Peptides against a protein of PDB entry 5OOQ. Designs and how they scored, part 47

Target 1, 227 residues: chain A of PDB entry 5OOQ
Amino acid sequence: YREDVRQVVTHPANALSFLQPGRLVEISVNGKDNYGWGAVVDFAKRINKRNPSAVYTDHESYIVNVVVNTMYIDSPVNLLKPFNPTLPEGIRPAEEGEKSICAVIPITLDSIKSIGNLRLYMPKDIRASGQKETVGKSLREVNRRFPDGIPVLDPVKNMKIEDEDFLKLMKKIDVLNTKLSSNPLTNSMRLEELYGKYSRKHDLHEDMKQLKRKISESQAVIQLDDL

## One batch from the design tools (peptide; made by RFdiffusion4, then SolubleMPNN)

Design b2_p13_4_s1 (from b2_p13_4, 8 letters changed)
Fold by OpenDDE base, seed 4:
Order: C-alpha cells, then structure tokens, then sequence
Structure b2_p13_4_s1 (fold): chain B 227 residues (1-227), chain A 13 residues (1-13)
C-alpha cells in the first residue's frame, strides 16, 4: 500500500510542484541505494538528445537534482553527468564505517521515497565551493532535530491530491491500518488505471504553477535552531 | 507520519 501511495505522490502531476529548491526528499536509487534525506536543487524534463523519440515513463520523465550528504567518499562523483540519472558505477551511499561526502546527484521521480514537509534555504550557487557542505550541515541538523523522522507531506492535506480514486485508496489504507486487515487494496491493474488518470487529466505546467502559489500562501518560516 | 499544514522553510542559523 505504501508503494501504491508513493507512485501517486511521485507522479509528475503531484510531485513537481513540491520539488522547489531546498525541498527535502528521501532518496532511494534503484530501490537499493538509500541516500537518506536530501535537498532538491532543481528539476527538469528528461530529454534524450541522442534519441528524441525516446519514451520515458511518467516517473522517469523528469530529472531531479538533489544534494545528499551520504555519498561514499570514494565514489566517482566527477563522473556524474547533470540530468543523467544513470549513475556511474561506484556511485553509492556510504555504508556503516565509511566516510561520506556531499554531492549533487540526478535522480528520477521514481527514486523519491518520500517528500518532506520541510524546505531548506538553498544557496544560489550550489556548485560553488563549500555550498554543498553547507547544505550537508543543514541536513544533519534537520536529522538531529527530527530523531523520529522528518515530517512527510500529507498527500491529501498538504499536496492536495484530491483524485477520487486516490482518496478511496487512502481511506482503505486507513481502514486496513485500523482493523489490521490483510486484504490488498490495490493490484497492478488498479494502479495503472489510477496513474493513467493523472496523465490524461493534468496539464503539468499549469497545475504546477497553481499549486506552487497555494503552497507559497501557506508557507511557514522557521529557523533551524528554533526547531 | 507527522504532517504539517503547508510547508516549513528552514533557514540556517
């Protein structure tokens, strides 16, 4: 069920408006490389210059650049190509006992495990010397302040996902959580139908613009030290 | 998971 929700949340129609600079996102690349919480730098539509006819899934159709502070120190970060989510061999998070560094990595929406309800103030030039490390320090502080986990955006209350089928899914999840039911709520077919609605009903550009405005109106500003 | 209304912007101290 959590994966089903994740697929909806990370769909471009829903996620992009919340991927402002500094937005905290929990990152899992290829379902195995967990970088923890990182901060969004920017995003762009994925373009294949070599194959303009390339078709990407909705969740792979955008590239999100994120700052992580958990990159293995010996990872070949110099081989990272902007807006190329196919990471070079050796790009991985540090394991226990290994040293980590800050890096900007390009990920797909599918690599977002969670979208946090927090944004960091981001340097204007993240590529400038020391800027990634500043963000890294902020990430550590956030993690320190939230030992039980960084608050995740509520898909309904915060992200305003009001699709009827999604709402039904959420209600069913709530019921199952309450009643400890083992019955599956969704199957692959149902999810496909649900996701299909997003691709058909949404003008991503306009939707993103509208949602960004709504979010800005509800902005809460807090100093890290005040948390 | 804890949910807050809107979004929280955190500034480094």
Amino acid sequence: as target 1 above (227 residues)
Amino acid sequence: SMSLEGFTLLYPS
Scores: peptide ipSAE 0.035, ipTM 0.686, DockQ to the pose 0.293
Fold by OpenDDE base, seed 1:
Structure b2_p13_4_s1 (fold): chain B 227 residues (1-227), chain A 13 residues (1-13)
Amino acid sequence: as target 1 above (227 residues)
Amino acid sequence: SMSLEGFTLLYPS
């Protein structure tokens, strides 16, 4: 069920309006490489110049550039290709006892574990010397301030995902968490149908994006040291 | 859980 929620939350129709520069996202690549919380630089629709007819899944159809501060120091970061989410061999997070560096990595929406309800004030040019390190320092400070975890966007309250099937899914999760019931209530609509609805809504993304931007206009400004 | 209305913009110190 958690994966089901993640699939809905990270669908382009829902996620893109919350991937503003500086948005904190929790990153897991290929289900094994956990980079922890990073900061969004930007995103773009995935285009295959070699194969323009390539069709990607919704969750693989966008590339999100993120700053991470957990890249293994000896990772071949020089082999990273902009807008290529297929990471070179050896690109991985630092393990315990290993040193890490800051890097900008291209990821797909499918590599987003969660979207935080925090945004960093980002440098104008993240690729300029020292700018990634500044973001890295900010990420460390945020993690220090939130030892119990960075607050995650509420799919309903914050993201305004009001789909009835999604709400039913959320209710089921709540019931399961409360009752520790082993029998998930098989509600009628398949996840595939739910995703299909979002895919259709994605065509109306611009309209939805405008609405969601209005919702997110209410922001608090806090200094990192005041957290 | 800080019910943050909206999002919080964090400035580096």
Scores: peptide ipSAE 0.240, ipTM 0.788, DockQ to the pose 0.252
Fold by OpenDDE base, seed 5:
Structure b2_p13_4_s1 (fold): chain B 227 residues (1-227), chain A 13 residues (1-13)
Amino acid sequence: as target 1 above (227 residues)
Amino acid sequence: SMSLEGFTLLYPS
């Protein structure tokens, strides 16, 4: 039921307030292309200029630009278009034995596997020469410092998700996790239904504002080498 | 635990 939790965490009403510049996120594009942990540059509401009537799901309604350091070196990164999450053919993470480079890629919220409880200090202009590589070096250092994994945001303790529908969803997940069900599919469908109710209940923009206000930010500022 | 109470802002060295 990790996917169910992910759906809640990456819902715009919850995720966007934690997608500040430098926020670490674990990236899996289309559930297949795993780029590992990257750093958020920015995000924006997805707008299709060619098709203004386009309707997107909640998880596809925003585009997040992220720096990754695992892009296959021969990927056609020059074809990447900011705020276009439809990645060109050939854009993929490096496989074992292949060389990688840093790149800024636009992803949807659905491509976020996890949101880390760490933020990198980001260059002011990530598009400037060498800046994404600087972030890439930082990402490598972070990975080195956290061999057991980068700390992930706790949905309750950190994200302060206390919405009634969410809590119901989480409770159901917990119950289902503790009780071995003979029918995982049925349980999954029920969780999806609960998630659907949660999603329909919320105005994303208003939720974002409210969530930001509710979160009491406690932060530590340290140097990467001090980790 | 993989959870922290607050986020850490990491400056490059």
Scores: peptide ipSAE 0.055, ipTM 0.735, DockQ to the pose 0.291
Fold by OpenDDE base, seed 3:
Formats: sequence, C-alpha cells, structure tokens
Structure b2_p13_4_s1 (fold): chain B 227 residues (1-227), chain A 13 residues (1-13)
Amino acid sequence: as target 1 above (227 residues)
Amino acid sequence: SMSLEGFTLLYPS
C-alpha cells in the first residue's frame, strides 16, 4: 500500500510541481542505495540524444539533480554526468564507519522515496566551490532539528491529489493500519486503475503544473541558526 | 505530515 501511494505521489503529474530548487526529497537508488534526504537542484525531461525514439516509463521520464551529503568519499564522483541517471560503478552512499562527502547526483522520480514539506534556500551556483558543502551543512542541521523525521508532504492537503480512487485508497490504508484484515486483491486492481488515470494526466502535466504552483507557495520562513 | 498547504523555506545561517 505504501508503494501504491508512492507511485501516485511520484508520478510526474503530481510530483514535478513540488520539485522546486531546495525541495527536500528522500532518495533510494535502485531500491538498495539509500542516500537519505537530499535537496533538489533542478529537473528536466529525460532525453536520449543517441536514441531519440527511446520511450521511458512515467517515473523514469524525468531526471532530478539532487545534492546529497552521504556520498561515499572514495566514490568516483568525477564520473558523474548531470542528467544521466545511469550511475557509474562505485557510486554509493557511505556505510557505517565510512566518511561521506557532498555530491550532486541525477536520479529518476522512481528513486524518490518521499517528498518533504521543507525547502532549503539554495545557492545561486551549486557547482561553485564550497556550495554543495553549504547545502550539506544545512541538511545536517535539518536532520538535527527533526530527529523524528522530516515532515512529508501530505498527498491530499499539500499536493491536492483529489482523485476519488486515491482518496479511497488512503482511507483503506488508514483502516488497515488499525485492522489486521485486509483485501489485498481489491487494492491491487485499484492501483492499475489509478495508474491509468495518472498516465492520461501525465500528457497534460504542464497544464496541471501551472495550477499546482499556486499550492507550492511558501507558508513560513525559518532561519537556521547553527550552520 | 505537515498540516500546512505550503512549504517552509529554510535559510542557512
């Protein structure tokens, strides 16, 4: 069920309007490399210059560049290419006891585990010397201030996902969290229907993005003191 | 999740 929600939340029709510079996102690459919370730099539609006819899934059709502060220090970061989500061998997060560094990595929407309801004020030029490290310090401070976890965007209240089937899914999840009895078959069928609806919306995601930009307006500004 | 519709912008010190 959590995966079903994630599929809806990270669909381009819903996610792109919330991937502003500085937006915090929780990153898991290939379902195994957990980088923790990073900050969005930018995103772009995925284009294959060598194969212009390449068709990508909805969740792989955009590339998001993110700053992480958990990159293993001996990773070949010099081999990273912006907007190329196929990461070189050896690119991985630091394990326990290993040192980490800040890096900008390109990921797909499918690598987003969750979208936070926080945005960092980003440097103008993240590629300039020392700027990634500044963001890294900010990320550490955020994690310190939110020991119970960074607040996640509410799909309904924050993202304004109003699809009736999605709302029903959310209600079912709430009920199932309290009850042991579940009807998994019904939920699986509904996911396919939901995906079908969002697939159609993806074709019109630019129009939807304009409307959702109004929702992504800042509600509060906080100065981080311990940076 | 936060109840706020918008986001909180955090400035570095």
Scores: peptide ipSAE 0.239, ipTM 0.799, DockQ to the pose 0.284

Design b2_p13_4_s2 (from b2_p13_4, 8 letters changed)
Fold by OpenDDE base, seed 3:
Structure b2_p13_4_s2 (fold): chain B 227 residues (1-227), chain A 13 residues (1-13)
Amino acid sequence: as target 1 above (227 residues)
Amino acid sequence: MFSLDGFTLLYPS
């Protein structure tokens, strides 16, 4: 039931305050294209200029720009449009034996598999020549330093998600991990119900500018060499 | 390595 937790963690009400520049996120686009860990550049509320009345789901209502270092070298990266999560045909991660390059891709919150408990120091202008590659090198170094995986934010300890419905969800998952469930369908429905209740309690109509200004977290500063 | 209420910020060397 990791997916149920992911849905809550990646909900705008929880995720946005942790999507600061340089935040590491694990990326899977359309459930198939795994780019691995990337670094957040920025995010914005999704706006459809052609249809201002367009309504998006919570997980599709924001666009996150991320640097990845696993883009297939022959991908048409020049066709990428900022804040357009509909990626052109041919945009994909490199397969085994293929060369990869660094790229900035726009993704939805739904494409975030995990949020890491690490932030990279990001260049001020990621579009400047060589800056993406610098981030790419940092990503490689991080992966080297964490062979067992990059540490993921704990929803309770780190993200401070204290919503009653979420806590119930977590408790249910814990119980299921310890006990064999004879009725997986019923348990799944219950988890979906709990998520639904949680989702309805949160309004996405938050001023993003205000949100960004309120983002203040204690941080430990470490050099890559100190890892 | 990790702060109780925060995150680790990594600077390139």
Scores: peptide ipSAE 0.043, ipTM 0.733, DockQ to the pose 0.285
Fold by OpenDDE base, seed 4:
Structure b2_p13_4_s2 (fold): chain B 227 residues (1-227), chain A 13 residues (1-13)
Amino acid sequence: as target 1 above (227 residues)
Amino acid sequence: MFSLDGFTLLYPS
């Protein structure tokens, strides 16, 4: 269910108000390139000047610029284009044994694994010499201070996501995590209502299908455990 | 649907 939660949390309706400069976010690009925790520089609505008719999904409709300190040193960072989340070939995090550098990368909301409950004081001009490295140093310090992980925003307590179906989802996750069963919590959620509430431009049909599948699977497991 | 919450601000080390 983590992905289901992530979809809700990273939806523009929920995420944007928490993407202030300095906000820590955990970054995974294309589900494979894990940059770890970075710091938000800014964000903007995604526009395609070359194709104004382009329509993006909600999670692809914004570009978030983030400072990461895990960029592979030999990545072609000079080829990065502002507000272009399609990263050039070779842009990747450093692997074990490789050296890393700080970089500002444009990502979509879909590349956010989690939103931290911490903000860094950001330099006025992140493009100035040494500033991104300063942020990088701060990120290292944060990681040092939080060896067990950077605290993540609580979707309910912090982000105030109060949708009933989402709350049911969270409760269901809690039940599963505690290996408890509760019939009321195994009930199907009104996913259409949940996503409909957040949807702006695109139908989240596929996401709903995925979520429904996961819910169904979890329900089945719970029922079996209750027998 | 937007909400605001408190945060912990850390200054650069």
Scores: peptide ipSAE 0.048, ipTM 0.710, DockQ to the pose 0.510
Fold by OpenDDE base, seed 1:
Structure b2_p13_4_s2 (fold): chain B 227 residues (1-227), chain A 13 residues (1-13)
Amino acid sequence: as target 1 above (227 residues)
Amino acid sequence: MFSLDGFTLLYPS
């Protein structure tokens, strides 16, 4: 049921406020391609110019550009398009024994496995020559410093998710984790209902959270300038 | 806040 928690954490209403430039995120694309920890460049609401009426799920409705240092060296990275999460064939992480390179890839929120409680200072122009490699070096250093794993944001303590519906969801998940239910389907449906209530409630506050994000980003910049 | 290589900083947020 870790997936259920992930769904809550990566929901736009919660995640976007923590996707500042330099935020570390653990990336898994299509449930198969694990790129490990990367650094957020930016994000934007997903827009389909060809089909403006396209409706995306909450977790597919935003595109996050991230720097990874685990891209397979022979991947067709030249075919990557900014803000297009549909990755070309052959785009994949390096396997054991293969060489890797740094790349900026567009992902959806659904591709975020975890959000780290750490940020990197990002270059102003990540597209400039050598800049993504600098970030890549920093990512290696971070991994070196945290051999037991990069600290993950706590949904309650750090992300301040204290909503009643969320708490109910978490309690239900806990119960399901500890008890065998005679009716798994009913329990699953209830979880989905609880999640639905949570997501709908927080969707109404998305604009407010986006504003809070902007404020937080501004504060972070100020802190860096004051140092 | 930690300096990694003089260019990149690491900090909790």
Scores: peptide ipSAE 0.051, ipTM 0.790, DockQ to the pose 0.102
Fold by OpenDDE base, seed 5:
Structure b2_p13_4_s2 (fold): chain B 227 residues (1-227), chain A 13 residues (1-13)
Amino acid sequence: as target 1 above (227 residues)
Amino acid sequence: MFSLDGFTLLYPS
């Protein structure tokens, strides 16, 4: 049921307030291209200029620009289009033995595997020469410091998700994770129903999360070395 | 141990 948790965590109502510049996120594009941990540059509401009436799912309705340091060196990064999450052919992570480079890629929330409880200091102009590489070095440093994995945000303790429907969802997920139900299909449907109820409240939750984000950003910063 | 605030910063090195 890891996917169920991921769906909740990466929902705009929850994720966006934690996608500040420098936020570490674990990236898997199309469920196959694993870029590892990257750093958020920014995000924006997905707008289709060609089809303004286009409706996207919640998890596809935002574009997140992220710096990755695992891009295959010969990937056609020049073909990347800003705010276009449909990546060109050949854009992929480096395989074992291949060289990698830093790149900024646009992804959807659906491509976020996890959100880290760490935030990098980001250059003001990530597009400037050498800036992506600086972030890349920082990413390597983080990975070095956390060999057992980068700390992931706790949905309740860190993300402060207090919505009743969400809490019910999480409780059910916890129960299901421990119980191994004899009827996974029924249980999955039940989870989807709860998720649906939660999703319908996304507008209100987004407002609340935006406020929480503003509050959090004004709080004291803790250095990684102080942990 | 990590911060519950989620604002642990690592400066570029």
Scores: peptide ipSAE 0.040, ipTM 0.734, DockQ to the pose 0.312

Design b2_p13_4_s3 (from b2_p13_4, 7 letters changed)
Fold by OpenDDE base, seed 5:
Structure b2_p13_4_s3 (fold): chain B 227 residues (1-227), chain A 13 residues (1-13)
Amino acid sequence: as target 1 above (227 residues)
Amino acid sequence: SFSYEGFTLLYPS
């Protein structure tokens, strides 16, 4: 059921409003390469210049640039292509005993495991010399200060997901979590159906989330000025 | 929230 929640949370209609610069996100690329918590640089609608008519799934339709501090030191980071989420072979997180470096990688929404309830104040030019490393140090400090884990956004309390279909999905998940299901497959299918219904409202929800994002960004600026 | 090396960690409102 965690995956079902993740799909809802990382849907563009919900996630994009919380992918401001500096937002912490937990990254897992292709369901196998765990980079841990990184910081969002920016995001953009995925455009295929070679095939402008390409249609992507909702979770693959945006590119999120993130700073990670767990890149394997010998990864061919020079082969990274801007706005190309298909990472070159050899791009991977450092394993135990290996050294890591900071890197900016382009990922899809599908590579977001969770969205944190924290933001870093990001440098203006993250690609300038030394800036990624500075963010990397900040990420280490964050992890140090949150040994029990970085707080994750609450879909309802923080993300303000109020869609009826989503609420039904969440309710269903809650019910299923409290009950021992003898038919996990059927229950999963039902959850997917509910998610599907929610996803069909993408455009409307996107508009709503854009407004919420603008409000949130405005508030964030004020807060930064007050600090 | 806290500051680290010029970077501020914030709880978004």
Scores: peptide ipSAE 0.043, ipTM 0.756, DockQ to the pose 0.102
Fold by OpenDDE base, seed 1:
Structure b2_p13_4_s3 (fold): chain B 227 residues (1-227), chain A 13 residues (1-13)
Amino acid sequence: as target 1 above (227 residues)
Amino acid sequence: SFSYEGFTLLYPS
């Protein structure tokens, strides 16, 4: 059922307004390649130049560029193409005992496991020499300061997802976590309806994008040294 | 512990 929540949270209608430069996101590619927490560089609507009529799912319709500090050192990072989420063979996170490097990888919204309640100050030009490494150092520092995990955005309190069905889902999850019950959270039909609502909302997202971003930028500012 | 609403901007040292 956490996956259901993730689907709602990472839907473009909800997620994009929180994908400002520097936003921390937890990354899992193809359900197996866990890069840990990375920092958002930017995002754009996915465009297929070869097939302009290509239709993508909502969660695959945007590409998010993220800085990770867990890329396997021998990964063919030179083959990475900006805004191409189809990663070359060999692109993977470092395993235990392997060395890692910083890299910018293009991912879909579907590859976001969690959206953090933290945002790093990002260099103006992430492609400039040494800038990715600077972000990498910041990521390490954040992880050090939050040994129990980076705080995740609350879908209701922070993201202001106030759909009634979603609220019910969240409440049920909370109950399940406390009671260890196997009670179903929602009917599958209700989830589909919920997703449908967000799909419609996504069409309006672009119109509200700027306003939502401005609101989010006015929130708490903390320096790493002040934590 | 500092409470966060929306997001917290962290500046690198």
Scores: peptide ipSAE 0.042, ipTM 0.734, DockQ to the pose 0.312
Fold by OpenDDE base, seed 4:
Structure b2_p13_4_s3 (fold): chain B 227 residues (1-227), chain A 13 residues (1-13)
Amino acid sequence: as target 1 above (227 residues)
Amino acid sequence: SFSYEGFTLLYPS
């Protein structure tokens, strides 16, 4: 369900209005490279100059430039290409014990794990010397102030996502969190419909179908344990 | 048009 929520939240129709400069976003690239919380610089619609006919999924149709302070120091950041979310080999977050640096990386909406309810004051020219580091310091300060985690935007209260199906999803999640076993998450089908509203692309539908299956399987296990 | 709502502004320390 968290992934379902993420898909809705990070859909352009919902996310873009909250990707102002300085907006904190939690970044996970390709599901493996976790950069933690970064700050949005800007975003733009993804344009493939080499292949103008390229059709991107909704979640890949925009490029978000973000400042991260967790880039591995020896990453080839000079090879980063603006508006190219396909990161060069070696671009990765620092591991434990490794030194990190600040960098601006282009990511897709799909690489946003969470959108924070915080916005940093951003320098006018992030490319100017020392500016990325300033943002990096601010990010560290934020992390210090929020040891339990940076507050995430509430999809309903903050983002004003009022889609009925989404609200139903949120209610289901709430019920699950309260361990009210009585409401079977049987409405996996509704999640598909929900995603269908946001994504017309077949690939997203397939992903949703897989997710629904996993959810259904998990529910079946819970029912077996309750029996 | 995008509406920018619901954030807490933090200034660099």
Scores: peptide ipSAE 0.039, ipTM 0.683, DockQ to the pose 0.725
Fold by OpenDDE base, seed 3:
Structure b2_p13_4_s3 (fold): chain B 227 residues (1-227), chain A 13 residues (1-13)
Amino acid sequence: as target 1 above (227 residues)
Amino acid sequence: SFSYEGFTLLYPS
């Protein structure tokens, strides 16, 4: 059921307005490579130069560049290409006992596990020497300040998702969490149906310029030392 | 988790 909520939250219609530079996001690539919390650099609509008529799913239609501080030190980071989510072989997070470095990686919306309620003040040029390490330091400090986890955006209270089908989905999840029916398959199908109805109401026809104008930048500013 | 109306900006110190 958490996956159903994640699908709605990470849908372009909901997620993009919260992917401002510095937004913290929890990253899991291909469901196995967990990079932890990273910071958004930028995003763009996915374009296939070889096949301009290519159609992507909603969750694969945008590429998000994120700074992570958990990249394995011997990963071939020099082979990373901005806005290319097909990562080179060997790109992975550091395991226990391995050293990590900071890197900028391109991910799809489907690789976002959660969206945080925090944004970092980002360097103007993240590609400049030492800048991604500065972000890495900030990420470490945030993790230190929030040992129980970085606060996640509330889909209703923070993201203002008011779609009736989504609200029904949430209500259904709450009911199921309480009762847990004997037929998980049937329950899953019902949740998928509700998500399907929601997703069909939204298209990706709007351009990046229009989406950026909808981004809210008016919120409280807090220094890391004020936490 | 605590919630805000939108997001909170954190500046590195």
Scores: peptide ipSAE 0.042, ipTM 0.741, DockQ to the pose 0.319

